Peptides against a protein of PDB entry 5Z08. Designs and how they scored, part 220

Target 1, 168 residues: chain A of PDB entry 5Z08
Amino acid sequence: RQKDEWAKKTSSLMKQLDWFIGEHLGAMLAAEELGGPVVGELMEIDPDDLSAGFNAHGKLKKATSQPDLDRRQRRIDDIWGPQDEQGQAHKRKRGADEALAASAEMRDLIEQLMNKLVEAGGDNSATYVEIPRESAAARFLVRSKVAMFHPNDARRLRLVDFGRDLDD
Target 2, 222 residues: chain B of PDB entry 5Z08
Amino acid sequence: GLPRLIDAIEEASKIPAKRRQTPIKPTIEKLTTHLYTHGASPDSLLRLADLLTLRNHLDQASLAAITRNLYPSSTVSDEVVLRFIGALGHGQLKPTLALQALFLRWLVMVYHLLENPGVLGQVYGVLFDLLDTAAIRPQLCHLLALVTRRKHVRPFRIQAILTLSRQTGGDPNLTGLLRVFKNYYPEIIVGDATKGRASAFKHPDPQWRQHLDEIQQRRSEA

## One batch from the design tools (peptide; made by RFdiffusion4, then SolubleMPNN)

Design b2_p22_4_s3 (from b2_p22_4, 11 letters changed)
Fold by OpenDDE base, seed 5:
Structure b2_p22_4_s3 (fold): chain B 168 residues (1-168), chain C 222 residues (1-222), chain A 22 residues (1-22)
Amino acid sequence: as target 1 above (168 residues)
Amino acid sequence: as target 2 above (222 residues)
Amino acid sequence: MEAAASLALMIEEIERLRRKAL
């Protein structure tokens, strides 16, 4: 009975978390990934500076073959590209696509972090998730004091164990 | 004088080293000595910029020696700057990356002598897109640190530096450039992957600066 | 700030509940 109630509460909170990520965080994280304002800090980026489309010369050369980084930089370039009428519709659509991508990345990262914490059984060395990149999602979790980077390896992220600090 | 030395080197540059009747090294030594003593006029700078940036038969040691002694006696024109900027990047017709690094270093050291410092701001995108080139990155970041204005600090460039900083394990020059960006946008978060020591972008060669100042002073007294 | 605090509280509570469910 009590376990079932906890499972129901957990499920409810996960749904709330999912909603919060999708409806609120995703767009802000996408903006941060686009080099916009940091989530929780109002970057006074002049909206007029945002409206001035990045000229065609802003293409970062595809250094590393990882298709996802290239997609995001292309996403930046096309979201912030020249404001032709077609550009605005593409900008809105692409902004939405980036918000969805950022939401998905945050969800996945939180899930991995939570799963690793459970699997580690109290071994702090086993709680680290290897992240392919320092995303806006990862940075947000660290700023939120929900996660911590490994002291010597910024590719390793772990959840803050909120439960240990309460039992001491 | 300097023009005659440049003429001789220009002619020699058209001919492969093995087919030259006379070794070019003594003429290069005379040129570099002259440049060290008197500097180069705007006209001579343009000619030397062409010799340094265009594909020719001059050896890398000679090109490097000329670049290291390329003291302007006066101002540096937009045309000279654009020759060096046009020589940057990858390609079979481009100078070596080692020589490009010397060009960028030179631009840093003569930045205060540019007739129009804004010219580098106009080509900011070209410079910025080369940050992935490790061999020139230190000097490129230094130049960008001088050139950067609020109009250049755009979201995509912030993200580009952050991404490249992660990929490079926190290159101190990129961190230094990002600190310059933070002066315009304090809210820029430098993630843990960028928690490296930032470059302070100190003058690359204090002795070269002092000697340049001596050359420039002699012109002002004439 | 509010978003970060809200996220932290939700995650903390989820972790707490998961530990109790084990």
Scores: peptide ipSAE 0.206, ipTM 0.326, DockQ to the pose 0.183; fails the geometry check
Fold by OpenDDE base, seed 4:
Structure b2_p22_4_s3 (fold): chain B 168 residues (1-168), chain C 222 residues (1-222), chain A 22 residues (1-22)
Amino acid sequence: as target 1 above (168 residues)
Amino acid sequence: as target 2 above (222 residues)
Amino acid sequence: MEAAASLALMIEEIERLRRKAL
């Protein structure tokens, strides 16, 4: 039946999504959580400007000797940077563990979001998942225009209902 | 009814405790019991907000008890919100920082009942500038986490929170707020400020939430 | 950008298919 074919195709796509999360996205999300580069955003703020800092009036400060950027970049480079020999195994293990954690968080979040959308039966108010924290996963979903926060509650995330937006 | 209890407390608030003919505590207890059972109407909320935010002769325990039982039965007006916001900060005429923390906690817990959630966004700068006040910072960061929109996430505020995070040794609430900022500007380099445990900004009182929901449900059935 | 677009497309298609299956 056509419904069975759609169910099979959905299952196949879910497997592909799971693979994509595990193989590609998890490491990037982990990097973001660890203070790495942001996945999928065009940087509107020059990292150098962030590094230099701003005063209370929004004026750019002169770059200090070790801006927060340099410290972060150094940490990123220390965690994810070119494999200089010393301490690699512990760094790799930590990176792998963080990537697995990020992948698991993303999978769980997507699953919850999708389940809530189905359970809501078209009630948009019922589609929100309560998120314990704003994770790199949650942020990525929002940046990807896959999810949106509740307009009044940043702890409530819902899947963008792509099918309703087409019928309206 | 609730208005009469408020009247009695308003009159008592004008008089120093030592000069009151009758103890106010029994009236406060009646008020808090009433608030717990029925909540406060918008009009009652405004009157109570004035009692809580304006300098008067009510004791801190009474003010705290009222604040802890300040369940809205309906919506929360902009005027009520602005009373509480206006009560924040340092000054001899301001409520104690402990009471201000309770006000901020209250605003967090009733945020979904605001008639205009945008009102807090309009006073975002006022709230943000109070982040240096350590005693209210936890609740303030939580409120800001709810209120923050892209328009509020400005480079100068990013830097301000980073600077303050360094100065505070990585306050987890500031780290939590900075994570909220990262949603709008993911390129925000949190640096050493993220070394700390970030606050998840969980609901400050689940039992209070549940009881509020019960009060609000009675309104929807009426 | 590519990862975000890929994720969005996959999720959108999954949602579309789920709706059709209802």
Scores: peptide ipSAE 0.209, ipTM 0.336, DockQ to the pose 0.220; fails the geometry check
Fold by OpenDDE base, seed 2:
Structure b2_p22_4_s3 (fold): chain B 168 residues (1-168), chain C 222 residues (1-222), chain A 22 residues (1-22)
Amino acid sequence: as target 1 above (168 residues)
Amino acid sequence: as target 2 above (222 residues)
Amino acid sequence: MEAAASLALMIEEIERLRRKAL
């Protein structure tokens, strides 16, 4: 009975986490990957805002033709194309696709981290997930104090064990 | 007595104002005078809650006058509370948002007289989901500030209030509610989310409180 | 910071519940 209640609560929280990743976090992570603001500085990035591109300071590019496009902004402009109506539609679609990709990456990473923590049975050395790159997702988890990099290997990430701090 | 006045108003509430044989206003005035002097028993409160929350032919001024004089002489039952909660939100059969704001204000002012304060905690989700309704938000945030416990401060609700606070330009009532959340989760940063001043959720009507206390004292002496 | 805090709280609570279910 109590185990069933905990299982139901876990399932409910997993759905809430999935929703949060998909509806809010994915677009922000995609913005960071595209050279936008670091997640937590801008709280809500509309996927449509991804289409506008970002300046060197991670601010939304205003439509003003300032000539000093840095390399990142040029890459964004090259990725997103000209600001014509067709270009805007392609930009919106691509922004949505990047947000979906970032959401999927974050979901997968969290799942791997949580599974490794359970499988390790208390062995901290076995809790590390190998990450192919330092993604916005990985950096966000570390900034959030949810995950930690291995001190000697930035390709290894582990979930912070929140359970130990309550029993000590 | 109060029951006979309620009977007359219930009957009149079924009939459009233009088709009533007698004006209801004198009966409403007698009711509000009685409520001001003696308060309402639990049974009378339930009947009045139905008159206030169910769609009928009473005018908004009469409904507001009854609500402003709805002094409990005793406790407030779960059933009465649930009638007012059920009247909240959007819908063609719901009371006006102005009247809903008066109901929420009333619940704040009588919170200490609830037979079971936990009843509001059980419907916490229903109340919380109405925070987007600007017209009732001030009183709703005040009620939630009283009701909120650690079990209600869930991550999704923290995010929801932060999002809504941004969308509203930092509503001081939302900031006030977020401060209540921070009491349970100190890691919540209120200042970064809202450049605005938080509401202190002071008692909405000190005179109403004083008069309620006088009515409640008479019960303890009887 | 807010999104980070929200995520942290959710993950922490999920971990806590998973451990209790084991």
Scores: peptide ipSAE 0.221, ipTM 0.452, DockQ to the pose 0.280; fails the geometry check
Fold by OpenDDE base, seed 1:
Structure b2_p22_4_s3 (fold): chain B 168 residues (1-168), chain C 222 residues (1-222), chain A 22 residues (1-22)
Amino acid sequence: as target 1 above (168 residues)
Amino acid sequence: as target 2 above (222 residues)
Amino acid sequence: MEAAASLALMIEEIERLRRKAL
């Protein structure tokens, strides 16, 4: 019974995560890859803010309203866009393609990171994913305190084990 | 006068040090003393720029001494600027990176005397592409901080600086340049990846500035 | 809430639930 409820909740959260990546993060990550503003750089997400990110009922604080992210992306496009209409159309198309690519990269990276953490069975040395390149996605995860690079190898990334850090 | 000293050095620069009949050092000392006292005219600056930037048989100490005393008595032409810019980068025919750093420092110190400051904006890409060269990066970032305008702040350059900043462990000069970029586009997040103190790009030599001002004032009185 | 914080919270909760399901 409890396992089934947890499985359902996990599935629901995975769908929400997938939606969040596709609808909100993809465009911003693509903008970063294209040399736009860095996503989330000012947030020292204080570990305390991560802990505070759950309300007293264990509910996620609502993600930033959809309108604000869309406004930010539009502003990036307004700043870096070509002045001519044709250039704007080409930029919009390229931006959409890059956003899809960035979303796919982020999804894949998160999936690999989570799978490695489970497969490692508590062996920290086995939790690392080898990344082919330093991407906006990888950097974003590190800035978000979700992932960490290996101290001696920037090609190796691991998910932060939030459960162990609380029990120690 | 200064032209005759330059003539003698130009002739000596064509001959390897081991084959010179007379040591060049006394002539270099006379030149640097003259430059310190009177500065260099635009014509003399061009000739000296050629001596400093073109491959010749002058020793590095002499070239550095001339560069350190290269006070303009008036303005600095585009041609002089372009000689120094052309001397930047890697190559067997180019000056040493140490001398290139002195040239960049000089350009920073005489920036206010350029006949056309816009000339540096035209070669912005050439300067920017040299940021990976650690030996000249401090002075290069300072010069770019002076030269940067809104038109130069482009997505690919933002990304290039961010990438290089990570690769260098947050070089404070790169962080300083990113702050200049942020003045034009506040949306640029200069994140804590720059936990390092950004360079303030202070004048590299206050004494040199003061002496330059004295040389410049004497011309306005003549 | 910034996108980074939202992502972190979701991932943390997913990890927590996955560990409980084992």
Scores: peptide ipSAE 0.175, ipTM 0.312, DockQ to the pose 0.184

Design b2_p22_4_s4 (from b2_p22_4, 11 letters changed)
Fold by OpenDDE base, seed 3:
Structure b2_p22_4_s4 (fold): chain B 168 residues (1-168), chain C 222 residues (1-222), chain A 22 residues (1-22)
Amino acid sequence: as target 1 above (168 residues)
Amino acid sequence: as target 2 above (222 residues)
Amino acid sequence: MEAAASLRLMIEEIERAIRKLL
């Protein structure tokens, strides 16, 4: 009975998180990837201010030939391109596509992080997820103090164990 | 065309102004007009980068005018980027700090057009070590804010910014860069070192951006 | 609430719920 209630609660919380990611975070993370304002900082950044922060363009193209990274970079140029009505519709569609992609990336990353936390059985060394790239999603989780990078390897990310800090 | 204008300027750059048979100013004006209208191809951009970064007999006003009109019509190669990075810092053979600030501003404004933005990440240390140079610090902090990744955010660099921020009385550009670092290390306390407002690193020239977008759009239609 | 604070609270609550299931 209690396990079923907790399972239902977990499912409900996951749905709320999924909604929050899809409806709010995805667009903001996409904006950050596109060189927009950094999520969770006091947006005194005028939306017209190039947030000199985290844009996708500064990604070291690691030699992984995946054509999709080049596609995101091209999409940034198109989002900042001229505001003709067709360009705006394409920008809105691309913005929506990037928001969906950012939402999916955040969902997948959180899922991987949670799965690794469960699988590790308390071994902190086993809780690390290997991230293929430093994404807005990964950075946001770190800023939020939800996740942390491995001290020696910025490609490895883990959840902060909130349960251990309560017993001290 | 643009190549012929560059040829004429390259030849004139080898000769001291007092020894030139013809004034170079009309050719510079033609070049800057052409660049404003059409932008520079990758090949032309490399040649212009050499003219701007190598010691020659061109006057500072001409070099600044070329830099202000250095609109890429296409992408910016690693080689072009490295020419500008190599021109940074102190030295008798290096461009003036005022011109270096214009180069850094240019790199910020064309960052989205780099063929490989990772090239700046490879030279991150070179850029970071120039933060003590006050004349270029505003543009340098802006560029570093674009370039910084988790791999660059090291304890010694955090401490270096904090120290330099204290020494400068809280330079808002250093505070802005430290805020970028805080995105990777949330435990960084920005407030105690920096009583000042952080720079938001706004686009340096919205009109230049708009004009660049117009030049870039013409390429996509061709 | 800042998006970061909201996300943290949600994830923390989920982690607590998961741990109670384990």
Scores: peptide ipSAE 0.198, ipTM 0.343, DockQ to the pose 0.194; fails the geometry check
Fold by OpenDDE base, seed 5:
Structure b2_p22_4_s4 (fold): chain B 168 residues (1-168), chain C 222 residues (1-222), chain A 22 residues (1-22)
Amino acid sequence: as target 1 above (168 residues)
Amino acid sequence: as target 2 above (222 residues)
Amino acid sequence: MEAAASLRLMIEEIERAIRKLL
């Protein structure tokens, strides 16, 4: 009975988390991956706003003509570059796609971290997930004090143990 | 004079050391002494830049000695700058990374004498893409700190330097460059890994600077 | 609430719930 209640609670919380990631966090993480402002310092970014890009003040740029942009700057300028009508639609779509990708990466990472926590059975040494890259998602979890890197290996990430109150 | 010394070194540079009739070291010493005393004119700088950057038979010690004494008596042209920038990176025809680090150091020390400082801003991408090269990173970050303007501080570069900073365990030079970026974008969070020591990008050689100033003053009096 | 604080609270609650399942 109690296990079933906790299972239901976990499921409910996971759904809330999934919603939060998809609706609020994904666009901000995408902005960070694109070298925009870091998650937590921005107000809610509309995925549509990701299409406009950020000016030198971290504010959304209006459509400006593309200077001769290197490939990465083209990628950012493809995301953030001049708003021709077709360019605006493509940028909006790309901003939305990047937000979806960032959301998916965060979801997957949290799921892996949670699974390792379950598998470890209380052994903190076994709770590390190997991350292929240091993503905005991984960084956000660390900044949020939800996760920590292995002291000697930045490719290993684990959840912070919130439940060892000293009194148990 | 300096042109004749350069002529002799240019000719010697075409010949392998084992096939030279005369040792080049005495001529290099004369050149470096002349450069230390009088500096190099814009024309001489261009010729010396070619000797330093193009593949030839000069030994690394000689090239380093010339670079360490490469005092401009006047301004530094865009062409000279571009020779040194073109010599950066990996490749069989490129100078050694140690020599490239000296070139970057030189560019830092003569930055105020550039005829057009904007030329470095035009090649900003080339410089920035070399930040992964550890051997030149300290001097490269310093140069980028001087060159960086708002137009260069782009999201992808912010992310790239943040990523590289983490991969390097928080290289102080990268942290220093991020601080420069943060002046243009205050919202840049330098993560905990970058809370470490940042480079202040102090002048690489105060004695060299003083001697350069003395050479430059003699020109203004002439 | 900052997105980070909200996320932390949610994850903490989930982690606690998981531990009660173990």
Scores: peptide ipSAE 0.212, ipTM 0.337, DockQ to the pose 0.215; fails the geometry check
Fold by OpenDDE base, seed 1:
Structure b2_p22_4_s4 (fold): chain B 168 residues (1-168), chain C 222 residues (1-222), chain A 22 residues (1-22)
Amino acid sequence: as target 1 above (168 residues)
Amino acid sequence: as target 2 above (222 residues)
Amino acid sequence: MEAAASLRLMIEEIERAIRKLL
């Protein structure tokens, strides 16, 4: 009974995380990969403020009535966009593709980290995942204090043990 | 003339100071006086760059004195630039970090005389990876501030500077370099997190600049 | 709440849930 409740809770939390990655992180991570603002260092972007986008001065714009997808795409376009109309359309498409790719990379990385935690029986010290590249996703997890690199190998990433790190 | 002075110093540089029959200091003084008065031709600059960057038996004071008087009478070739860049970093065969800082300072002061300023842009990564070396960081940031173009401002480099800035307690030179990056990406927040004043990257030596201009003017009259 | 803080909280809760399943 208790295990079934925790399994349901884990599944629910994973769905929420998946939604959060797709809806809030993907565009920001894509912007970072493309050469835009570094997520979590350059802008404390409140999830609620992420919908508003940024002006040319790096300030949050007031939420205009435009859909969140258009706002994120505009942010990528504002960072990267050629001034010409045809260039804007190609840029919008590229930005959307990059946001999807960044979301997929973050999802995959978190899934691998969680799977390693399960395989390790909950011991975070044994949960190192090998990363093929230093991505915006990997860097964001480290900056968020969710993950840490192996002290001797920056290609190895593990989850932070929030329970143990508070007791040490 | 200058070539004969360089010949004598090159030969002396092959021999340990304790085994030299004649002191090299008088020859170094003649060289530095000549350089101060006339500057160095492109050919002489290359030979002097080799003496400064390659491991030899010259003392650090002599190497520093030559570097401080290394006025180009003409342009600075890519080959000369690459000798100095190749001498940067850690290693038993590399010059001291103090001498490397003088080389970087020299590159800043002669940047406008480079035959191809783009050569520094090609080695941008090599320069950037040395930012963790505190002893050369001030001059390195100044050089990077001159060299940086939009193509060099990448997310991983922004992140690396921000991380290093935090680790160093907000080094003003790193903050200055971030301001240069902000010119290409206005969305970069600089200084709100770091209570530190950014470096303005002023000319390292106004007197050296003035004397260089005098040497360069004499060439245009000849 | 910062995106980083939100992500951290969600991942922390998932880690706790996983540890309780094991």
Scores: peptide ipSAE 0.318, ipTM 0.373, DockQ to the pose 0.204
Fold by OpenDDE base, seed 4:
Structure b2_p22_4_s4 (fold): chain B 168 residues (1-168), chain C 222 residues (1-222), chain A 22 residues (1-22)
Amino acid sequence: as target 1 above (168 residues)
Amino acid sequence: as target 2 above (222 residues)
Amino acid sequence: MEAAASLRLMIEEIERAIRKLL
């Protein structure tokens, strides 16, 4: 009975977290990945604003056009390139795609972290997930003090143990 | 001699620690003692670079100990440099980020001994693209500060550092790198991107430098 | 409430709930 209640609560909280990631956090993480403000410094980024990209000050810029440059070079050209209307539509789509990608990355990362916690029987010390890159998602989790890197391997991320500090 | 010690470690590196008949630690200690006393020749440096950068069964403590004692007795070849650069980044076959940070620190400390410092300028993009990796950023910024020339200071890289500086809350190392960029483009405003003090990129280990100088001096007298 | 604080609270609650399941 109590386990069933906690299972339902966990499921409910995961749904709320999923919603929060999709509706709010994904756009902000995408903004950070695209060179916008750090998540937590700017609370309200409209996904439509992500389409414009960010200037050297982390403020929204109007959208620019060029396709073939390396994904990182594209981010910079999107920040510095000419602001054309066709560029805005492509940038809106790109902003939406980046928000979706950031949301998916955050969801996947949290899911992996939570699954490792379950597999470890609640022992956070054994809950390291290997991350392919230091993403905005990973950085945000660390900045939020939700996760920490392994002291000897920053490719491994684990949840911070919130429970041990309260029940002792 | 040093070649025989390297041979023994190379063979041991092929075998998992649990399957080794003899502990490798005594051989590592002999190697590190030899390196500390005599340094490594160019040929030995290349072999050691392969041991450090290629995936093998050596433990992280041993790899770190070798790296900390990797004193060149002569120059550092482009080939050695490229082994360490090739070991940077993310991937299952790459060394740990902690070890990569030690490699970058080593490259900073031996920069003046490179046969061709221009080799780092050729791989500038590879190095620059790793700035988002927090674990190696301090040493990477220091190395980039040494390597950066006017040809590398492009608008896109300026923006990338400014962006990353905001994202990191004004990492002093990024601020330090922006100051280097400002030497080539005075119009770069460093203060707006960085609430923090710039790193001065001081030598990472003055004692290591002094000991390197002693090893290098013996070469000039021989 | 900062997105970071909100996320932390949510994850903390989930971790607690998971631990109560185990």
Scores: peptide ipSAE 0.308, ipTM 0.370, DockQ to the pose 0.204

